# Designs tried in a protein design run: peptides against a protein of PDB entry 1EBD. Part 70

Target 1, 138 residues: chain A of PDB entry 1EBD
Amino acid sequence: KASYEGKVAAEAIAGHPSAVDYVAIPAVVFSDPECASVGYFEQQAKDEGIDVIAAKFPFAANGRALALNDTDGFLKLVVRKEDGVIIGAQIIGPNASDMIAELGLAIEAGMTAEDIALTIHAHPTLGEIAMEAAEVAL

## One batch from the design tools (peptide; made by RFdiffusion4, then SolubleMPNN)

Design b2_p20_3_s2 (from b2_p20_3, 6 letters changed)
Fold by OpenDDE base, seed 1:
Formats: sequence, C-alpha cells, structure tokens
Structure b2_p20_3_s2 (fold): chain B 138 residues (1-138), chain A 20 residues (1-20)
Amino acid sequence: as target 1 above (138 residues)
Amino acid sequence: SVEEAEEKLKEAHIAPAPVK
C-alpha cells in the first residue's frame, strides 16, 4: 500500500503559564497511514518503573476498517497494571488523528481500561477498536 | 509503512506529565 510522510502536528503547551499540568497532550502525524499518540509509550513507562500492560488490537480485525479496505496498523493501549488506569495510547491506521481524542479524554480523566471496555461503541466503526483493545487489557 | 509511521510518531511524541 502507498505510504506518505505527512506533517507532524502536536497539541502542546508552549511555555504558557498554567496552573495545571496536563497529562494527555496528543501528537499527530498526518502520514499514510496516520499516526497519533497520547500519554506514555510502553517503553517510556517501563523506563520509569511502571508495570504496564500493552494491549494491542489490529485494524485488520476491525469491521469498519475492513469495509473501508484500510486495515494497516493497530491501536495500542498502555495500561498501568496496578489499577488498570490507561496511561498511554498509540494509533497507527485510519482516522488515527481523530480517534486519539477519545483516548486523550480517558487518560486525562484517569479512566481505566474497564471504563473503555464497558463503553458502548457504535458498530461498525473504527472507534470500536478502542473498546477491543481495552478488552485485551482486562 | 506502519513501521515508518511508528518511527515518525515517536519523533513527534510529547512526554506526559506525571500520571495521576
């Protein structure tokens, strides 16, 4: 499949005064496939001594992705093992740039993988993959 | 490719503030 290197875009606090340190600042690469990340990468968490579960689910197993004939990539949740809290997420695949928002919200709110797994996602949708990955983490 | 995209994503990554 065709690959294209796109623009790197990041939602970042560029030295602005803030009373709050945000946990979940997304980064997006508008490439083909699209990429997005929020929170910890798996290895970053491990380097900080956090015991994590890396739950991965492929777009090749997502009904909407199949219908779109766009099945490259995956969604990965980085879940703190101690309490099941989602501390990171990475998406490589269709609509990653938009889909990261749900996970950013979840991370900022301190939600668990169970919270996502128990959230009904419309079928068939790309967003359903977040629920599937959350179930893997359980 | 997925692999190339992942590398770009790592470059773009924003380190999180301490987790709750």
Scores: peptide ipSAE 0.468, ipTM 0.868, DockQ to the pose 0.511
Fold by OpenDDE base, seed 4:
Structure b2_p20_3_s2 (fold): chain B 138 residues (1-138), chain A 20 residues (1-20)
Amino acid sequence: as target 1 above (138 residues)
Amino acid sequence: SVEEAEEKLKEAHIAPAPVK
């Protein structure tokens, strides 16, 4: 696969004075492997006293990643234990920069791991890893 | 490496607004 120079891209969305601030602003590093994050890191949540489940699923176990021979890394969901709401996600691996969008949407919408787990993802796809990680959190 | 990527990601991370 192509080698990338490490590039940091952060999209900060400024809240409107009359609107609620966004809670899920993604950060992307275009590296090899790609990385992306939105919402809380596990340790960050713990530092703030939030009891979380960190649900990790490796690309090495994802059918599409295997087919692409691009299996480095993982997807991690940070799920609030009290109610199962997704409050963060990190992806290191193929197409991380695009795949983070689903999870950003989920976080902004206040979705739970169950919501993602019950959403049918096409098989085999990279995106299926979000569903797999969500199932780990259940 | 994956570990190096994790460190870069932490550096680039944008802290979220409170979820509570």
Scores: peptide ipSAE 0.469, ipTM 0.869, DockQ to the pose 0.550
Fold by OpenDDE base, seed 5:
Structure b2_p20_3_s2 (fold): chain B 138 residues (1-138), chain A 20 residues (1-20)
Amino acid sequence: as target 1 above (138 residues)
Amino acid sequence: SVEEAEEKLKEAHIAPAPVK
């Protein structure tokens, strides 16, 4: 394992007007590995009666992660089955704190897993794991 | 560990506004 438990610092973006009803407010934990979430967790969606697909892709299968020898963790997309809309995402792994931004954008914009799957991501990059997870959801 | 990270992430989680 290339990742080791290290210093933990939790931060979340909360600087928005109270009148604005954002769907996607990211939370980040600056640990090793880093963690980030935005939107629904799988269980949260289920508790609210939303039928979801939890699409998970491991960093161990990501080319850039392999090249960096930093392959612990995964990216998970929470996708609403009815229409394929991404309603949540979690990342545990390298650069999670920055990578969550793409998924926050996707959720706020109401994008589907197909939208992400059909978006060309540079290869090899950590970011392409989002595309891979989206393909799992299809 | 990844498992410990998952728990910490759940604690830090911000619940979204309901999606429609």
Scores: peptide ipSAE 0.460, ipTM 0.861, DockQ to the pose 0.493
Fold by OpenDDE base, seed 2:
Structure b2_p20_3_s2 (fold): chain B 138 residues (1-138), chain A 20 residues (1-20)
Amino acid sequence: as target 1 above (138 residues)
Amino acid sequence: SVEEAEEKLKEAHIAPAPVK
């Protein structure tokens, strides 16, 4: 957030148009397990009156996680029910700090769970858990 | 633990601006 805000401020000072959108600014904690979030938590969306689907998929069901013997945690997508748009994501588990980027991109671009579900993810990878979670939301 | 990570994540979370 600080880096993003600094960049926006620098652009404004330099006379360039800029916009601040706090929807898709990630937070990462490099713990064990790692964890990362972008956009809405489920309860935050509900508190604002947004009807959402919380689509959760565990790393214990991910082929790459099993192969790595690192299966703690899950990926959660927060999906707006009315149009299927992804408005938040949380990851707790292996590679969370890097995997959050795909979901940040999806949220920033206004993509739906269907968009992610229909995107082929390499197998076996940790990243395909995003596709699996998206399918849960459908 | 996963539970501890969840709490840390909530603490570190950046609240989003309202979605259109």
Scores: peptide ipSAE 0.464, ipTM 0.871, DockQ to the pose 0.834

Design b2_p20_3_s3 (from b2_p20_3 with A7E M9L E11K A20K)
Fold by OpenDDE base, seed 1:
Structure b2_p20_3_s3 (fold): chain B 138 residues (1-138), chain A 20 residues (1-20)
Amino acid sequence: as target 1 above (138 residues)
Amino acid sequence: SVAEAEELLKKAHIPPAPVK
């Protein structure tokens, strides 16, 4: 499949950084495939001494991605082992730019992988991949 | 490619504030 570099965009949250310390600010690249991140990359967490689980699930195993014939890439959750809290996420693949929002919400709210795993996602949807990755982290 | 996207993503990435 063809790929190309797209525009780099950071999702900005209004407010004064000195007064409001957001945990999760998403970054999106509208490339082909799309990609997005929020919170920690796995290696960043490790470099800071955080013991993490990196839970990866491929779009090739997602029913909606298969139906769309767009199965390149994956979703990765970075989960703190101590308490199961999601501290980062990366998505490369279809609808990454929108799907990162669920994970940003989860991180900002201090949710665990279990919280997402126990959240019903409609079938078949691309969004199910978040649930699948969360299950991997359990 | 996925690999190229990963490199782009690393450049765009915003480091998080300290986690709760």
Scores: peptide ipSAE 0.521, ipTM 0.876, DockQ to the pose 0.542
Fold by OpenDDE base, seed 2:
Structure b2_p20_3_s3 (fold): chain B 138 residues (1-138), chain A 20 residues (1-20)
Amino acid sequence: as target 1 above (138 residues)
Amino acid sequence: SVAEAEELLKKAHIPPAPVK
C-alpha cells in the first residue's frame, strides 16, 4: 500500500495524474506456509451485502504441490455471483507470495472466473491451482 | 500451520476499496 501510494504521488508530482484503486493491493506474509491476499475476504464481501461464491481448491490436489511434497493449504477465490467477476483472493501454501500477482492482475483488470478457467496454465505447476479454483466457481 | 497462517493473513490484510 505504501509503495503503491508513493508511486501514485510521485507520478502526480511529475505531472502525470494517477488514480488510486485499493481493490487489488496485495498483502503478503512470508510465513511457513506463506500466505497472501488481495481484494475481498469472503466475509468482508458478505458484510457489504455482496452475494459471492467462495471457490476453494486445496494444494493437496495440485500435481506440482504433490511432486514437491508441499501440499498444505489452499487457494480461495471470492467471486461475485451476479457477473462472475473476481473480487478477492487468498492463498495459503507454497509460492503464495508470487502467485498472488496473477490474481491481483485479474482483479485489477475486472476479469471473471471464466477468464481464468479458460486460460491455459502449464502442467504441472503450482499456478494451475488458480485455474482449478476458477473452475470450482463456474 | 495453515490455521496460524490464516490469522497472520487477517492481520496483514489490506482492506479493499468498495468494488463497483
Scores: peptide ipSAE 0.513, ipTM 0.879, DockQ to the pose 0.850
Fold by OpenDDE base, seed 5:
Structure b2_p20_3_s3 (fold): chain B 138 residues (1-138), chain A 20 residues (1-20)
Amino acid sequence: as target 1 above (138 residues)
Amino acid sequence: SVAEAEELLKKAHIPPAPVK
């Protein structure tokens, strides 16, 4: 957040139009397991009257997680039902702190669950779990 | 645990501005 705001401020001072957009500001906790979030939690979306699908996929079903013997947790996508746009994501599990970046990018860009589901993810990787969760949302 | 991590995450979470 601070880095993003700093960039916005620097651009404004330099004479370039810029705006602060808090749609996709990630939060990371380096716990064990790691956890990270960006955008809406499911209940937050519901409280704002957004009809959502919460698509959850466990690391226990991810090939790389199995190979690493690190299978606790899950990835959850919060998807707006009206148009399939991803509006939030939570990850609890291996490499959550880095994996949240893909989802932050997706949310900032207004991508849908289908966009991620149709994106080829390297195999076997932890990152495939994003694709798997996106498929659940379809 | 996963449950404990989720509680930590809720505390650290940054709520978004209204989505596009």
Scores: peptide ipSAE 0.516, ipTM 0.875, DockQ to the pose 0.860
Fold by OpenDDE base, seed 4:
Structure b2_p20_3_s3 (fold): chain B 138 residues (1-138), chain A 20 residues (1-20)
Amino acid sequence: as target 1 above (138 residues)
Amino acid sequence: SVAEAEELLKKAHIPPAPVK
């Protein structure tokens, strides 16, 4: 945390040329706390007429975050109500810059919140928060 | 703060291509 005090660095991964357009291009801001996003923000989805569930789970309730004494922030999943497909995710908190990749993969693969909820995440880990947020969406 | 980070994130965010 101290390494990031007073510093902000923003990075975005550009999609590589492909026959199929990428749905999920992550953005990362190396702030304190870190934050990352992929896919839709809740409001963006709503503005496009998509009915969504915004499933939020706080790091304050994550066992590993508690053990690390780094509990600020949350993970938010944006889930399309019609079919439970994950269409966006935001993470503010520890290891957000790396953890966003799992959710980017899920979005690109068209996975549902149920898919993530039923994927075993080691306990206790920061990554477990994705499973917890997915359960909220069910 | 979390609130400040959230604002930064909104600025850095990349809009998605249409959902498949």
Scores: peptide ipSAE 0.517, ipTM 0.876, DockQ to the pose 0.514

Design b2_p20_3_s4 (from b2_p20_3 with A3E A7E M9L E11K A20K)
Fold by OpenDDE base, seed 5:
Structure b2_p20_3_s4 (fold): chain B 138 residues (1-138), chain A 20 residues (1-20)
Amino acid sequence: as target 1 above (138 residues)
Amino acid sequence: SVEEAEELLKKAHIPPAPVK
């Protein structure tokens, strides 16, 4: 654990016309560890009656995170059970503010956990944690 | 901590348009 906890800034990305209904608008908190979210939280989905799988994978098991000695936190995918579509994601850990973009793209495109699991991610990278979490959801 | 980050994230979160 090389990270020192800090709270710096919270930001969200909107910048879209009000007439456009985006599914995936990311929110980022520039803390240490960083954190980011896009789409549904697990409980939000449940409150709307969506049956979901919450697939969680820890940075402590990610090769790049280990190499960086920055292993606190996790990536969580919120996956709709009916069709395997990713409807939300949360990241707490190294580079969360940038890593959320892949999941935002996936959600907006209507991708499934299988789509992410079958996408080759470079090894070792922080980004491959998305693939690992997707595999958990399968 | 990770737990504190989770709470901050919940506050900052932007709810999506309904998916279903």
Scores: peptide ipSAE 0.505, ipTM 0.872, DockQ to the pose 0.495
Fold by OpenDDE base, seed 2:
Structure b2_p20_3_s4 (fold): chain B 138 residues (1-138), chain A 20 residues (1-20)
Amino acid sequence: as target 1 above (138 residues)
Amino acid sequence: SVEEAEELLKKAHIPPAPVK
């Protein structure tokens, strides 16, 4: 957050137009398991009166996670029911710190769960879990 | 544990501006 805000401020000072959108600023904790978040938590969305689907998919059901013997945790998508737009994501598990980037991009771009569900993810990869969670949201 | 990670994540979380 600080780095992003600093970059936007620096660009503005330099005379370049910039916008700050706090919806898609990720947070990462390099714990074991790793964890990462971007956008809304489910309860935060509900507290704001947004009707959401919380689509959760466990790493225990992911082929690559099984092959790596690292199956703790899950990926959760927070999807607005009205239009299927992804407004938040949380990952707890292997490679969470890197995998959050795809979801940050999706949220920033205003993509839907369907967009991710219809995107081919390589098999077998940890990244497939984003597609699987998106399918749950449909 | 996963539960401990969830708590850490909640503490580290950056709350979003209202979504458009």
Scores: peptide ipSAE 0.499, ipTM 0.876, DockQ to the pose 0.825
Fold by OpenDDE base, seed 1:
Structure b2_p20_3_s4 (fold): chain B 138 residues (1-138), chain A 20 residues (1-20)
Amino acid sequence: as target 1 above (138 residues)
Amino acid sequence: SVEEAEELLKKAHIPPAPVK
């Protein structure tokens, strides 16, 4: 297999007086496979003393990914153990650049892994992998 | 590869503000 390095695209906000800093600013690399991140990486959380669960689910086990014959990679949720709140997510695989939005929304809203696990995702879809990863975190 | 993509992602990563 060959990898393609794409350009880095990151959502950014400018600081303003009295502005609130957002928790969830996504970063996307349009590589092959695509990849995206929002919030904490697992090790970053650990370095800050946050006890986390890293819940990983592979695209190789996702029905839509199989149908597309594009099964490289995974989705990882970084979940704070104390309360189950999602504090980070990483996606490497098909449509990562778009799929990160759901998780960015969840993180910004302070949702838990349970919230995602109990959210109905259409079947079969790539987005269903977020629900699967959330179930792993429970 | 997945591993190469992960390295790119780490470089592009935006550190979060403190979580709620």
Scores: peptide ipSAE 0.511, ipTM 0.875, DockQ to the pose 0.517; fails the geometry check
Fold by OpenDDE base, seed 4:
Parts: sequence; C-alpha cells; structure tokens
Structure b2_p20_3_s4 (fold): chain B 138 residues (1-138), chain A 20 residues (1-20)
Amino acid sequence: as target 1 above (138 residues)
Amino acid sequence: SVEEAEELLKKAHIPPAPVK
C-alpha cells in the first residue's frame, strides 16, 4: 500500500477537567503511515530515572498487516521493569489512531505487559500486534 | 517514511503526568 511523506493532520486529546492527573493522554498524527502515542516515550522515562523495557514489534511480522499489504512501522511498549506495568506506547502503522486506545486504557488501569499478553487477540488482526509486543516485554 | 512519521509523532506527543 502506498505511503506518503509528511503530515496530513494531527490531533491531541486532552483529558477532562479533574482533580486527577491522567497518564494516558493520546496524541495522533494522521500521516502516512499513521502514528500515535500515549504515556511515556522510552527516552522520557529514562530521563526521569525509570528503568524500562522498550518492547518493539514490527507490522511486517503481523499477519493482518501482511494481508493488507500495509506493513510499515511498528508498535512499541514502554514497560516499567520493576513490575511490568505499561507506562507508554507508540504506534506507527495501519490503524495506529484507533489502536492506541487499547493501550491508553491499559496504562490508565495500571495493567502490565503480562495482562496484555494473556488477553486473547483474534488472529489475524492488527490488534494482535499489541499482544505480540507485550510478549516481547516478558 | 517510518522515520519521518516518528519525528512527527515526537512533535505531537503529549508528555504524561507522573506515573500512578
């Protein structure tokens, strides 16, 4: 599938006004490939002294992405090493703008990579890549 | 390219509040 350089549109979603600070505020760039982020980037976590595992899985290894002929990019989980809690995620690739929501939910809920790895994702689907990346983090 | 997208993403990224 065709890929193009540059930005088409960008969207950042802020949380609702609250006394609670949210960790998982997603940012989406509607580029080609799409990209999305929530929580920490790897380097941001390291800069704050958090020992992390960066678990990366490429769309080129995802069955659905292959079937769609849309295999550019990857999903990256940023996982706190001491307890396996997911503290960030980045996606570059097909349906990144929607797929980021699963990981945003996981981060806000304090879920671990193991939680995602043990969640059955249908095969073959794009969403399965989250499970694959989580398994890398184990 | 993936690299270009990654740079765009870094620019759009919203820094998180402290981890809960």
Scores: peptide ipSAE 0.505, ipTM 0.874, DockQ to the pose 0.494

Design b2_p20_5_s1 (from b2_p20_5, 10 letters changed)
Fold by OpenDDE base, seed 5:
Parts: structure tokens; sequence; C-alpha cells
Structure b2_p20_5_s1 (fold): chain B 138 residues (1-138), chain A 20 residues (1-20)
């Protein structure tokens, strides 16, 4: 938040006013397992009257997580049903703190679950779990 | 560190997001 607000303020001072968008601001907890979130939680979206799909994929089904013997947790996408746009994501598991960046980008860009599902990820990687969760949302 | 319960972890994320 603070760094992003600082950037927006600097851009405004430079004569390029930017809106502060807090939707794609990541939150990270460096626990074991790591936890990360960006955008809406499923319940938050529902409380705001947004009809959503919560697509969840476990690290226990990810080939890289298995190879690392670090399979606790999951990735969850919160997808707006009307248009398939990703409006939130949560990760509990290996490398969640770094993996949230892809999903922050997706939300900021207004990408759909289909856009992520059609994005080729390297195999085997932890990042494939985003693609797998996106496929669940289709 | 003890592994956080998944529900507790989600609440910690919400708390963090609210304070950022």
Amino acid sequence: as target 1 above (138 residues)
Amino acid sequence: MASLDREEAMERIKELAATM
C-alpha cells in the first residue's frame, strides 16, 4: 500500500494523475506455510452482491509441490460469474508470497480465468497451480 | 513456527489487508 500510494502521488506531482486502485494490493504473511491474498475474498464478494465462483486447487496435486515434499495448502481464485473476470485470489502454501504477483497482475489487467487457463506455465512449477485453479473456474 | 490453521491464516491475511 504505502509504496503504491507513494508512486501514485509522485505520478500526480509529475503531471500524470493516476487513480489509486486498492483491488490489486497484495497482502502477505510470511508464516509456515506462507499466506498471500489479493483482491476479493469469496465472502467479501458475496456480501457486496457479486455472484462468484470460488475455484480451488490443492498443492497436493501439483507436481512441483510433490517433488519438493511441500504440499500443504491451496490456491483459490475468486471469479465473477457474469464475465469470468478474476477479482480475487488467496494462496496458502509454498512460495505464496511470490506467486501472488501473477494473480495481482491478472486482477489489475482485468483478466479472466480463461486467460490464465490458456497461459502456458513451465512444467513442473508451483506456478502451474494458478492455471489449474483457473481451469476449475471454467 | 507452528503451522497456522488455514482459517486462522485467512483471518491473518484479512487483518493484514485491512491495515495496509
Scores: peptide ipSAE 0.028, ipTM 0.574, DockQ to the pose 0.026
Fold by OpenDDE base, seed 2:
Structure b2_p20_5_s1 (fold): chain B 138 residues (1-138), chain A 20 residues (1-20)
Amino acid sequence: as target 1 above (138 residues)
Amino acid sequence: MASLDREEAMERIKELAATM
């Protein structure tokens, strides 16, 4: 929050167009397992009257997580049902603090679950879980 | 740092997100 608001303020002072979008600000907890979130939670979207698909994929089904013996948690995508646009993501599991950046980029760019599902992720990686969760949302 | 269960971890994310 503070660093992002500070950057937006600096850009505005410099005469560049900038906007503060709180939806795109990631939240991270460096616990075991790690926790990360960006954009809407499923319930927040529902409370605002947005019809959403909550696509969840477990790390226990990810090949890299299995190879690392670190399979606790999941990735959840919050996808707007009308147009398939990703509006939120939550990760509990290995490398959640870094993996949230891909999903933050997807939300900022207005990408769909289809865009992520059609993006080839390297195999085997933890990052494949984003692709797998996106496929669940289709 | 103490290990959190998934439910507690999700609650901590929500708390953090609400304070941002």
Scores: peptide ipSAE 0.029, ipTM 0.581, DockQ to the pose 0.026; fails the geometry check
Fold by OpenDDE base, seed 3:
Structure b2_p20_5_s1 (fold): chain B 138 residues (1-138), chain A 20 residues (1-20)
Amino acid sequence: as target 1 above (138 residues)
Amino acid sequence: MASLDREEAMERIKELAATM
């Protein structure tokens, strides 16, 4: 937290417009399946010279998605490799439009993949896929 | 600028969906 705040403050002082203020705006497409994104895309992070881990988990492996017979798609976390901080997320699948809010909060709070992996999600839920994707990033 | 960033994000989501 304090080291990150110091780095952001140093970059703000250097007169770079912090493109950071708009990173956590969610974007949603109400298609079938639904699509949602918040923060960086994997390629966008790479184009900016950020070393990332793209952790992907499929709805076909989620217990609630299986029970609902709605298993199309995946969740992807974009995790900064240096410190494990989540900088982006994409969801294609059931309830993507609502589930993106948890990941938006995690990005705004500067949370790590470990923080989400250690967060107990209710069982069985679609939301458990965030925990599973976070575990893939470890 | 925020509106352009959102539009680009929406296009990237559509591209992601098309690759599934």
Scores: peptide ipSAE 0.028, ipTM 0.570, DockQ to the pose 0.034
Fold by OpenDDE base, seed 4:
Structure b2_p20_5_s1 (fold): chain B 138 residues (1-138), chain A 20 residues (1-20)
Amino acid sequence: as target 1 above (138 residues)
Amino acid sequence: MASLDREEAMERIKELAATM
């Protein structure tokens, strides 16, 4: 029921026809650390009058990042406060270029931070950082 | 959703990286 209402809200936000009907186009910078973004930035959402939670989780607290000795950066979720829907994500850190796809899917599907937080991620993985950031947004 | 032009998104990502 909530998933259907999130879909209608996502469609309403998509109401500017860019010639490609994607709610969220990922952007990647293959630097060290890698940088990736999809959907809204926190400030962009605020500038549009969207009340958001910016949930940030550091790679320094991720078990896989620690094991790899690659702990620079963070994942940030931009979550709409009204309904908990993920409207943006930024990743700076290891494997950001690939990890952004999960969050792109979540945004396109109109998923909430709760949906990600309740999704079992394999342990230990870099991908767990999405779950951890989603838990921060709750 | 204002479609961030890929170029604008890359610029904002670089700004985020610079603030680390």
Scores: peptide ipSAE 0.027, ipTM 0.569, DockQ to the pose 0.036

Design b2_p20_5_s2 (from b2_p20_5, 9 letters changed)
Fold by OpenDDE base, seed 1:
Structure b2_p20_5_s2 (fold): chain B 138 residues (1-138), chain A 20 residues (1-20)
Amino acid sequence: as target 1 above (138 residues)
Amino acid sequence: MASLDREEAMARIKELAATM
C-alpha cells in the first residue's frame, strides 16, 4: 500500500496521470506457514452479489511441497462465474509471500482461470499449485 | 517468524487486508 501510494503520488507530481487502485494490493503475513491474499475473499465477493467459484488446491497434493516436506495449507482462487475472471486469491503454505505475486498480476490483468490453467509451470514447483487450482475452477 | 495455525493465519490475512 504505502509504497504504491508513494509511486502514484510521485507520478502525479511528475505530471503523469495515475490513480490508486486497491483491488490487487497483496496482503502478506510472514508466519509459519506463510499467508498471503490478493483481491476478493470468497465471502466478500458473495456479500457484494458476485457469483463466484472458490477453487481450492492443497499443498499436500503438490509434488514440490511433498519433496520439501512442507505440505500444510492450500491455494484458493476466487473466480467470477460469469466470465471465469480471477478476482481474488489466498495462499497459506510454503512460499505464499512470493507466489501471491503471480495471482496479483493475473487479477490486475483481468486473466481467467483458463489463462492460468493453460500457463505451463515448471515441474516440480510450488507454483504449479496455481495451475492446479485454476483447473479446479474450470 | 510467528507460528500460526490455519485459522489464525486466515484471521491475520483478513485483519491485514482490512488495513490495506
Scores: peptide ipSAE 0.027, ipTM 0.583, DockQ to the pose 0.027
Fold by OpenDDE base, seed 5:
Structure b2_p20_5_s2 (fold): chain B 138 residues (1-138), chain A 20 residues (1-20)
Amino acid sequence: as target 1 above (138 residues)
Amino acid sequence: MASLDREEAMARIKELAATM
């Protein structure tokens, strides 16, 4: 938050008016396993009256996680049912702190679960789990 | 690093998101 607000303020002072958008601000907990979130939680979306799909894929089914012997956790996408737009994501698992950046970009860009599912990820990678979770949302 | 259960981890993420 603070660094992003500082950037928006600097841009506004430089004569480039910008609004602070908090939708795609990531939150990270450097625990074991790591935890990360961006955008809506499933229950938060429901409480706001948004009809959502919560698509979940486990690291136990990810080829890179298996190769690393680090398979605890999951990735969850929160997808708006009306248009398939990704409005939130949560990761508990290996490299969650870095992997949340792709999903932050997807939310900021207004991308759909289909856009992620059709994006070729390198195999085998931890990041490939985003594609797998997106396929669950289709 | 401290190990957290999934529920506690999600609670901490929500707390962080509220303060960030």
Scores: peptide ipSAE 0.026, ipTM 0.576, DockQ to the pose 0.027; fails the geometry check
Fold by OpenDDE base, seed 2:
Structure b2_p20_5_s2 (fold): chain B 138 residues (1-138), chain A 20 residues (1-20)
Amino acid sequence: as target 1 above (138 residues)
Amino acid sequence: MASLDREEAMARIKELAATM
């Protein structure tokens, strides 16, 4: 947030058009396990009257997480049912702090769960969990 | 650093997100 707001403020002062989308700003906790979030929480979307699918996939089912012996946690996608657009994501688990960037990009670009599900991820990687969670949303 | 359970971890994400 603060770094992004500072950049947007600097761009505005420089006379460049800029916008702040607070939905696409990631939150990260560098704990063990790591924690990351971007966009809507499932309950937040429901409280705003958005009909959502919460697609959850566990690291215990990810081939790379198994190979690393680090299988705690999950990825959750918050997908708007009307159009399949990803509006939020939460990760608790290995590499969550870096993996949230793909999902932040997807939300900012207005991508669907289908777009992520059809994107080939390298095997075996932790990143495949985003694809697997997207498939759960279909 | 102390290990967090999933519930505590999710609570901290929510707290952080609320301050953002």
Scores: peptide ipSAE 0.029, ipTM 0.586, DockQ to the pose 0.026; fails the geometry check
Fold by OpenDDE base, seed 3:
Structure b2_p20_5_s2 (fold): chain B 138 residues (1-138), chain A 20 residues (1-20)
Amino acid sequence: as target 1 above (138 residues)
Amino acid sequence: MASLDREEAMARIKELAATM
């Protein structure tokens, strides 16, 4: 937040049009399991009248999470039904604090669930759960 | 590091997101 607001202020002083977008700002809780979110929650999107798909994949089905014996939690994508664009993501589980960055990039770039589903993730990794959740949204 | 159940964890994320 504060660093991004500082960048927008610097761009405005330089005479460049800039806006603060708070949708792509990650929220992280360093708990056990870790928790992370970026963009819309499913209920926030519904309260704004956005028709969404909530695609969820569990770490208990992820090959790397099984190999690590750390399978608690899930990834959830919030996908706009009209165009398949990812507008939010939530992760509860291993490495959630770092894995949220891929989904923050996807939301900021206006990517679809199909774009993530077609992105090859290394096997076996925790990151594959983003691809698996995107496939659930198709 | 605090241990949270799934519901407490989701509530804490929503609280943080609402302040951003």
Scores: peptide ipSAE 0.025, ipTM 0.555, DockQ to the pose 0.026

